# Ledger of designs, part 18: peptides against a protein of PDB entry 6MBK

Target 1, 240 residues: chain A of PDB entry 6MBK
Amino acid sequence: GFEMVNFKEEGFGLRATRDIKAEELFLWVPRKLLMTVESAKNSVLGPLYSQDRILQAMGNIALAFHLLCERASPNSFWQPYIQTLPSEYDTPLYFEEDEVRYLQSTQAIHDVFSQYKNTARQYAYFYKVIQTHPHANKLPLKDSFTYEDYRWAVSSVMTRQNQIPTEDGSRVTLALIPLWDMCNHTNGLITTGYNLEDDRCECVALQDFRAGEQIYIFYGTRSNAEFVIHSGFFFDNNSH

## One batch from the design tools (peptide)

Design b1_p13_1_s1 (made by RFdiffusion4, then SolubleMPNN; from b1_p13_1 with S4A K9Q)
Fold by OpenDDE base, seed 2:
Structure b1_p13_1_s1 (fold): chain B 240 residues (1-240), chain A 13 residues (1-13)
Amino acid sequence: as target 1 above (240 residues)
Amino acid sequence: RKWAMLIEQAYIP
């Protein structure tokens, strides 16, 4: 199979423990192991989710709060996964003043400022919600909800969220996929799909890997993967 | 590490 390894330059990744052939199904992750909007609704966040229109409308924010609640819960099932996540990200929300100043000469500055403003507004809103809403009293983050916490959670979700089918395959929902998202990126084809019959995310090897080699996958054209509902694996060369 | 592209967040009412 594979093992989790902390690589010096790349951080956490997966290393093959045996030879893996191209197109071999080497990794699968059942739905029950995923952090999803549904698992958020079924967690301690559920009561608040059911009453907050923004959490209901924005699945990425629901996942961010789910991630924060589980991080703050010592007995969380997802603790081993959460501990593999970076403490900081190379995303605009973490840019230093010098980096922002450099970007002032580029068109990207408007997007950066927009993201900053939106994230700050979201934090301010939810800070008030957490302080005042009755269902927020049960949240483990009630007395410890900083902008840094929110920035981290939003960035974690932004970098790792995936679209997967709902259980009935009728719609798409958002998910964090443990183990799978530990694979570092390489150029190639999307080799990940969702098997509805077995209710699991499946990943086939992009190429041959020898025992001891790091296993890489192609994330697609965007920072997150999109699964083609009812199509299994997507093999489009989306190198944009 | 997965690098995220800029995703515009919705405004809060």
Scores: peptide ipSAE 0.017, ipTM 0.555, DockQ to the pose 0.046
Fold by OpenDDE base, seed 3:
Structure b1_p13_1_s1 (fold): chain B 240 residues (1-240), chain A 13 residues (1-13)
Amino acid sequence: as target 1 above (240 residues)
Amino acid sequence: RKWAMLIEQAYIP
């Protein structure tokens, strides 16, 4: 009931191909199509993940490495999704010196500096890990792991990560949700949830949409910028 | 240069 369209002002989004009623389940994405911490563990990254405490403790970093490994893999299932991602972001990790100087007058400057410093430290740590750890030898990024790669992956995850239940429903984990994250934002109520019985992410229509109208969803009460600054580093104390 | 300096000074455990 929808198609992907490039809208002039908003960029890529979803357009209704038929009339959609409010509260209608128009979009669902099964777990098997998501990029999750679990899919990272089950990938070529799995052996390294099992031996690195930071990957285990920080699901967002695990997703970033998963994204890099899949991007470097021509036969990756997620290639069509990865190709839809921006090559660069308007996030603090991409700010130029003049933009940072402007932010010095704001309360956000401390968080921006902290994020950049932490990201740089993470890169330095993982660069060493990738060069020295035996389980890193099979990673497609072994000989091509730059700060620009890491910055891109971290920024992609920070802007697109979602909380979903684990397969057993006992805890929450992080996921990238292909196709769903193509919807543009509007004001309203959250209409996305996870159906654990059917093991899928579900999105219901916020309002009636006519055929030919753009479908909007509400991402939440926080902006992407706020999410990146304040929630970019997710530490799961219950990570196993 | 400030950001580049942060990368150069990054702690490597």
Scores: peptide ipSAE 0.009, ipTM 0.452, DockQ to the pose 0.020
Fold by OpenDDE base, seed 1:
Structure b1_p13_1_s1 (fold): chain B 240 residues (1-240), chain A 13 residues (1-13)
Amino acid sequence: as target 1 above (240 residues)
Amino acid sequence: RKWAMLIEQAYIP
């Protein structure tokens, strides 16, 4: 019912190939296709994950490293997905000096600086880990792990991470959701959920879409400040 | 590209 399209003005998105009705389940992604903290643990990163407290404590960092490892792996199952990711982001980690100055008038500036500081510290920490830890020797990152790599991965995860239930539904975990995250944003209601019975992420249509129309989804109710911090932008039509 | 498009359409204050 949809196809991936590179829209001239909007970049990659999903286009309806047929009429889709509001509330129709048009997209689902099984857990096995997701990049999750669990898949990170089950990957080449697993041995290091089991030994590093920060990776264990911070699922977003685990996903970032998972993303980097898979990106560096030519035979990765997720290569087709990873190749669709932006090479750069307009997140705070990519802000130029002038952009940071513009934020000084906002309360977001403190969070921006905190993010910069934290990310730099994390990189320094993990650079040492990658160089010295025995379980890091098999990582494809061993020979090339730059700040730019880390910044990209962190930004990718920051902008695309989702909370999903664990398989048993007892806890929440983090996931990147391929294909689904290609839907571009609009105002509305969250129409994505997780079906534990079928163990899949499900997306229902926010509205009617005609064949040939781009399919948009609502990412959530967030303040503009949160959009800047987490997504790198302000949304004009944000009611919050 | 979910976020690339958002970025292009967004503004920084």
Scores: peptide ipSAE 0.018, ipTM 0.542, DockQ to the pose 0.048; fails the geometry check
Fold by OpenDDE base, seed 5:
Structure b1_p13_1_s1 (fold): chain B 240 residues (1-240), chain A 13 residues (1-13)
Amino acid sequence: as target 1 above (240 residues)
Amino acid sequence: RKWAMLIEQAYIP
């Protein structure tokens, strides 16, 4: 009921190929297609993950490294998804000096500086890990791990990470959700949830969409979506 | 495209 389209200014999005009614389940993504902390553990990154405290403690960093490893792997299952990701972001890590100066008048400046400092520290740490740790030898990024790579991966995860339930529904984990995250944002309610019975992310239409219209979703009030483990769909009246 | 929000990352322990 939809197709991938490169929209001007908005980048890739989804366009309806038929009329879609409000509340219609038009999109679902099985767990096996997600990039998760678990899939990172089960990848070439797994041995290093098992030995590195930071990767274990910070799921977002695990996803960032998973993304980098898969990007560097020509035969990665996620290559088609990764190719749809922006090459650059409008995140603070990409701000120019003038943009940072503009933010000095705002409360955001502290967060910008903190994020930049933390990201730089993380890069320095992991550069050393990748160069010295035995389990890093098999990583496709072993000989090519730049700050630009790390900045990109961190920014990709920051903008696209979602909380989903674990397979048993007992906890939450982090995931990138291919195809679904191609939907561009509009104001509304969260219409995405996780169906544990079918083990998939599900998205229902926020409104009626006619054939040929771009399909928008509401991302929520944060850069990531949070799925209520037991409720299936998370509907929040909070406007962004 | 997803939001570009200010997220403070945790310090390295």
Scores: peptide ipSAE 0.019, ipTM 0.557, DockQ to the pose 0.047

Design b1_p13_1_s2 (made by RFdiffusion4, then SolubleMPNN; from b1_p13_1 with S4A)
Fold by OpenDDE base, seed 2:
Structure b1_p13_1_s2 (fold): chain B 240 residues (1-240), chain A 13 residues (1-13)
Amino acid sequence: as target 1 above (240 residues)
Amino acid sequence: RKWAMLIEKAYIP
């Protein structure tokens, strides 16, 4: 098995509790444990989702609000997962003035400013929605929805969202994958897929891990510039 | 450091 450990330099990660062999299926996460756009629709957010065009069009924002609603819910099933998430991120939305000034000499500054501007606009929009929409009255966020909350949720989703198949396998949807997303990154190959028959995410070991070693996975080639939706899942088209 | 994905532009009406 494995256990969650807080590593001093890397934060939370997974540590092997036994020897794990390369290509061994050591971790699986059933759909029911995932935070998905579908679980957002089925949550307290569902009524608002059904009436807000932006939530419907932007699955990442739906996940961000789902994450915020569940964080604000003491009895949320996902509380143990949410508590493992960083409180802050090393993303552009968290850059200090000096970091932004440094980037002014780079082409990246335009992307940073765009992200700030877009996020601020989204916040302003949803702040108004939460204050005025009848279905927002049931959200645990009505009296506590700050830019900091939104920035955190958006950053959490941005850094952790994955594409997974829908239950029928006909389409892709967005998901946060608890436990699995705690694996820290190493160079290698994608070793995670989705098993539609068992309706679960499956991760095989990239290499041999000994008991007591940290378990790493490869996140894929993430260029800073490419919005590669972490297709952590190679859909092997099992063309049957 | 988990790389941040770019947030798609929300069409705010």
Scores: peptide ipSAE 0.026, ipTM 0.658, DockQ to the pose 0.046; fails the geometry check
Fold by OpenDDE base, seed 1:
Structure b1_p13_1_s2 (fold): chain B 240 residues (1-240), chain A 13 residues (1-13)
Amino acid sequence: as target 1 above (240 residues)
Amino acid sequence: RKWAMLIEKAYIP
């Protein structure tokens, strides 16, 4: 019912291959296809994860390292997904001086600086960990772990991380949702949920889409400041 | 451009 397309202005997105009706379940992604904190724990990163308190405490960082490890692994199951990710982002971690100056007039500047500072500190910490920790020796990052790598991974996670339930539904965890996260944003309502019975993410159509139309989803109600911080863009039709 | 979406709906049996 849909296909991946590289749209000229929006980058990769999903296009309907047939008419899709509003509220139709057109897309689902089983847990086994997700990049999750659990899949990170079960990967080559697992031994390090079990020994590093920051990885354990910060699921987003665990996902970032999971992305980096899988990206560096030619035979990774997620290679097709990872290759669809942007090489760079419009997020604060990529802002040039002029962009930062522009934001100085906004309340977002403090969050931007905080993000820079935190990311730099995390990188410095993990650089040392990768170089010195016994369980890091098997990581494909051992020989190449740059700030640019880390910035990319953190930005990828920041722009794409989702909360999903654990398998037993008792807690929430973080996940990257391949294919689904290719949907670009439009105004509307949340139309994605998690079906625990079938153990899958489910997305229903926000509206009718005709064959050949791009399929959009609503990412949620956020201020433009939050969009800048988390996704690097302003949304003019934002109600906030 | 992508944004982090939180799945707010969980279908629990």
Scores: peptide ipSAE 0.022, ipTM 0.618, DockQ to the pose 0.104
Fold by OpenDDE base, seed 3:
Structure b1_p13_1_s2 (fold): chain B 240 residues (1-240), chain A 13 residues (1-13)
Amino acid sequence: as target 1 above (240 residues)
Amino acid sequence: RKWAMLIEKAYIP
């Protein structure tokens, strides 16, 4: 019922190929297609993950390394998804000196500097880990791990990570959601949830869409300063 | 544009 299209002003998005009614389940993504902390643990990264405290404590960093390992793997299942990701981002980690100087007059400057400092420290730490840890030898990034790689992966995760339930529903974990994350934003209500019975992410239409119209979703109210784990999946009414 | 989240402070030793 939809197709991926490059819209001139908005970049990639989804377009309806038929009429879609409001509240219609038009898009679902099974857990097996998601990039999750669990899929990272089950990948070539798993042995290193099991021995590194930071990877274990910070699911977003685990996803960043998972994304880098899969990008460097020609036969990765997620190659089609990874190829849809931007090569660069308009996020603080990509700001030029003049943009940072402009922000010095704003309250955001402290957060920007903190992000730069934290990201640089993380890179320096993991560079050493990748060079010295025995379980890093099999990683496809062993001999190709630059700050630019890390900046890209961190920015990709930062802009796209979502909270989903674990398979048993007992906890929350982090995930990248292929295809679904191609939807562009509009004002409205959250229309995406997780169905534990079918073990899939589900998105219902915010409104009626006619064939040929772009399909929009509501990302929620987020400030750039909030560690917005995309809470898009917690409908209070997950009575199902 | 998708919302950007800030990276949490890692406890780096």
Scores: peptide ipSAE 0.022, ipTM 0.633, DockQ to the pose 0.048; fails the geometry check
Fold by OpenDDE base, seed 4:
Structure b1_p13_1_s2 (fold): chain B 240 residues (1-240), chain A 13 residues (1-13)
Amino acid sequence: as target 1 above (240 residues)
Amino acid sequence: RKWAMLIEKAYIP
C-alpha cells in the first residue's frame, strides 16, 4: 500500500501505492521489528548494559548505543532502516557558531547549551567506558567511536524515539519504529497507537491519500524546540 | 486497547 521514496526537499518519506482511506490501518510494525531498550539489552550491548548505570538509567542513551552497534554490524537486521536515517540533523548539536549566536538572544540558548554540554559529557564518559570496560571489547565501536558518531546517534534517537508499552503493558519503554518513522509531518491528530493484543504499532491514515501521494502523519503539538529539549535529555535528575 | 503513542518524532525542519 506504500513505498519509501526520497523526496528532494523532505528527505525520505512514504508514498501511497494505492488509494488509502482516512482511518484505514495502512501501516503496522510488530514489536520484533522495533529497536527498543529491550532489543539493546539482548544485543551485543547487553553485557555492557548490565554493568553500566547510565545505560540502565537512560533508555535514550541505550538506544543511541544500540543504533551505533547495529550500524557497525554489517549483518544487522536493522541495516536497511539505519541506511534510511539522515546523516546529519538540524538539531542544536549540529548548530554552527552563527546559529548559536542567533539563539543567544533567546531563552532557548540555555537549553541548547545544556544539551551540548550533556552530550559532550556523555561522550567523554562513554569513550572512557568503551576503552576500558571489559565488556566493551566485543563492541564494534571500539575502534570507531567519535563524537560525531555519538552526536549522530543521540540526534537520531532524539528525533525518532517513541514511548511504547512493554510486552505486558505494565510499563512504558522507548523504541525506534522503522518504516513508520519515515512518515513526514503534517498538521492533524495523532493516528498512531500500540496494539497490545497483536503486539504491534499501528498507524491509521490521517486523511484520504491517493495513489502517488505522500503519506503524512501528525507528530504531535510539540514544537521542534520543545521536542529536542524534552525528548533528547530525559534529565533524570540523577546528577551522577 | 490502543495505547496512544506519544510520538516523540522531532519535527526536523
Scores: peptide ipSAE 0.023, ipTM 0.633, DockQ to the pose 0.294; fails the geometry check

Design b1_p13_1_s3 (made by RFdiffusion4, then SolubleMPNN; from b1_p13_1 with S4A L6D K9Q)
Fold by OpenDDE base, seed 4:
Structure b1_p13_1_s3 (fold): chain B 240 residues (1-240), chain A 13 residues (1-13)
Amino acid sequence: as target 1 above (240 residues)
Amino acid sequence: RKWAMDIEQAYIP
């Protein structure tokens, strides 16, 4: 019912291959296709994760490293997804000095500075970990772990992380949702939820789309100034 | 139905 297309101004997006009606379930992504904290634990990152308290405590960082490891892995299942991710973001971590100066007059500057500080501290910490920790030796990050790499990964997670239920539904975890997050943004309501019975993320059409039209979804209000953006994709509550 | 936004703190030992 849809295809991935590289749109000139919007980057990668989804285009309808048939008419899609409003409220129609047109896209679903099974848990096994998601990049989650659990998939990070089950990856080459697993041994390091099991011994690093920060990775264990901060799921967003775990996802960031998961992205970096998978990006550096030619045979990664998520290569097609990762290749669709932006190479740069409009997040504060990419702001030029003049842009930061402009924000100095706003209350947002404190959040920006906090993000810079946190990201820098995290990078410094993990740079040392990657260089010295025995379980980091197998990670394809030794020669590919620059601040720019980390900035990219953190920004990717910041802009794309989602809350989904655990498999048993007892708690929430963080996930990147391939295909779904390729939909470009439009104004509207969140039309995505998680179906626990089928163990999949489900997206219904925000409006009618004709064959050949780009499919847009509403991602909610996401501020680039925020370090972590998360929403619950519960079927009943639809992200609160 | 809004995104919960937060700024993560880095707990560096």
Scores: peptide ipSAE 0.034, ipTM 0.646, DockQ to the pose 0.062; fails the geometry check
Fold by OpenDDE base, seed 2:
Parts: sequence; structure tokens; C-alpha cells
Structure b1_p13_1_s3 (fold): chain B 240 residues (1-240), chain A 13 residues (1-13)
Amino acid sequence: as target 1 above (240 residues)
Amino acid sequence: RKWAMDIEQAYIP
């Protein structure tokens, strides 16, 4: 199997406890363990979700609030997962003044400012919602919802959200995938898919890993992993 | 962890 390890430079990751061969299914995560838009709807956030158009329209924000609610809940099923998440991120929302000043000379500055502006606006909106909406009274956030909280949650989702199929496979939804997302990144091919028959995320080994080695996966070219539904891992073993 | 820049714009009414 594998074990969670805190690596000095890379933070939390997975280490093999036995030899794992390339293409071996070494990790799977059932849907019930995922943090999804659906689980958000079924949580304490559900009543508010059902009445707020932005939460309904933006699954990433729904996940962000789901994270915040579960983090604030001592008995949350996802506490062990949430505790593995970074307290800060290497994202524009966490840039220091000097970093922003440096970026002023680049085209990236417009994206950074846009992200700041959008996030601030979202926070202001939801701060008001949490303070005034009747269904927000049950949220463990009413008396403790800061911009820092929101920034963290948004950044967590932004860096870790994945597209997975709905239970019936008819649509795509957003999910955080505990345990799997602890794998650190390396260059390669996507080796993760969703098995609808077993209703689980499945990850096969990118390469051989020996016992004691860190297990790496390829996140893809984008920050968000797109799961190819039912495309058989065409591992084009075109070892042609 | 990869840089994720894609924050969808919220339509705030």
C-alpha cells in the first residue's frame, strides 16, 4: 500500500509501503469519501445552497463553503483530510506587496488584480448573506467568517478541484478527492480516472515505485485535473 | 502545487 508522509520540502505526500508496478491500480477513492457539490447540498450548507443563486451557479464556491463549514465542525468526517491542506497557498491571493509590485511589469498583473477583485466581491456578498439569511444561522461560520477564511477556502478549491461524473454519469460535477490529492506532481500522463461501475476514483501508477519511494502523479497541464469519463485508460502503450 | 488561476467570475446581482 502507501502511507501519508510529511516530506520536508514538498509537504504532505504518499510513500509506497511496498513495490508498486507501473499501471497497477494502487489507489481508489469511493464517491462517499469525496467532497462534492452534492455533499455540500446534503450538508448544513444545503438549506442556504437551495436559496442562493450564486452557490447554485458556481460549484467551486459551493465547495469552498463546504470546506469552511466542515473545517468549523469538530466532528466532520473530513477533518483528517482538511488538516492535511496547506494553511497558505502559492497563489495570487497570497502574494505579498513586493511580489505584486514585481508583477506590475508583466501581463500577469491584470489576472492577479482581477482575481483579487472578484474574490473580494464574492466575500463581501457572502458576508452579507451569512449575516442576513435565515438559513445561514445554522452555519458554524456566522460569527467567524473572515476574508482570510474565504481566501483560504477559495484557494484550496482552486488548486484541488476536479471534474468527476455524477452518479448516473450524465453530467460532470466538481469534487475534492481526499488522499488522492496528496500525491505530489511529476511529469507524465494522466493516470487517474473515474470508475462508474464501482463509483470510485481510480489511480494507476505512472511508473514503478519501490517500497519507501514517494508516489507521484501527473496533474495534467491545467491546475484542475479533468477526469476522462469512461475513456478506458488508453494508455497508448504505443511502445511502438 | 500548481498555480490555479481559474476563478469563475461571480455574477453578483
Scores: peptide ipSAE 0.036, ipTM 0.699, DockQ to the pose 0.042; fails the geometry check
Fold by OpenDDE base, seed 1:
Structure b1_p13_1_s3 (fold): chain B 240 residues (1-240), chain A 13 residues (1-13)
Amino acid sequence: as target 1 above (240 residues)
Amino acid sequence: RKWAMDIEQAYIP
């Protein structure tokens, strides 16, 4: 019912190949296809994860390293997904000096500087870890781990991470959702949830889409999507 | 695709 398309103005997105009606379940992504903290733990990163307190404490960083490891792995299952990710982001970590100067007049500047500081410190920490930790020897990052790599990975995660339930539904974890996150944003209601019975992320159409139209979803007011846990599907009204 | 970035990150000791 849809296809991946590189739109000139918006980059990669999804286009309907047939008419899709509002509220139609047109897209679902099983857990096994997600990049999660658990998949990170089960990857080549697992041994290091088990020994590093920061990776354990910060799921977003774990996902960032998961992305980097998989990106550096030519045979990674997620290569097709990773290659669709932007090479750069319009986020504070990519701001030019003029943009930073402009923000100096706003309250946002403190957050920007904090993010810069944190990211730089994290990079420095992990650079040392990658170089010295025994469990880092097998990581594809050993030979090449630059700040630019880290900045990209962190930005990728922070712009695309989602909260999903654990398999047993007892906790929440973080996930990148391939294919689904290719949908570009429009105003509306959150139409994505997690179906625990089928163990999959589900997305219903926000509106009618005609064949050939780009499919948009509403990201919500928050940077991270919280998915509704339901045996079926549930709409989360995040409207003001 | 463009989301607002999560600005909050933990400090490294």
Scores: peptide ipSAE 0.029, ipTM 0.677, DockQ to the pose 0.046; fails the geometry check
Fold by OpenDDE base, seed 5:
Structure b1_p13_1_s3 (fold): chain B 240 residues (1-240), chain A 13 residues (1-13)
Amino acid sequence: as target 1 above (240 residues)
Amino acid sequence: RKWAMDIEQAYIP
């Protein structure tokens, strides 16, 4: 009921190929298609993950490295998804000097500085790990791990990570959701949830869409979107 | 939130 389209100014998005009614389940993504902490553990990153405390403790960093490893792998299942991701972001890690100066008048400046410092420290740490750890030798990024790479991956995860339930529904884990996150943003309610019975992310239409129209969703708090376990959908009118 | 700020500080050994 939809197709991928490169929209001017908005980049890649989804366009309806038929009329879609409000609340209609038009999009679902099975767990096996998601980039998760678990898929990171099951990838070439797995051996290193099992021995690095930071990767184990910080799922977002695990996803960032998972993303980098898959990007560097020509035969990665997620190549089509990765190719749709922006090459640069408008997040603080990409701010120019003038933008930072503008933020000095706001309370956000402290968070920007903290984020920059933390990211730099993380990069320095992992650069050392990648250079010295035996299990890093098999990583496709072994000889190509720059700050720009890390900044990109961190920013990608920061802007796109979601909380989903584990397979048994007992805990939450982090995931990037291909196809779904191609929907561009509009104001509204969160119309996405996780169906544990079918083990898939599900999205219902926010409104009626006619054939040929771009399909928009409300991201909510995109960098830490939560899907209510057992409730299916999380309907919150909380803007970020 | 307009800007993503959710990068936690890593517990670097």
Scores: peptide ipSAE 0.038, ipTM 0.680, DockQ to the pose 0.040; fails the geometry check

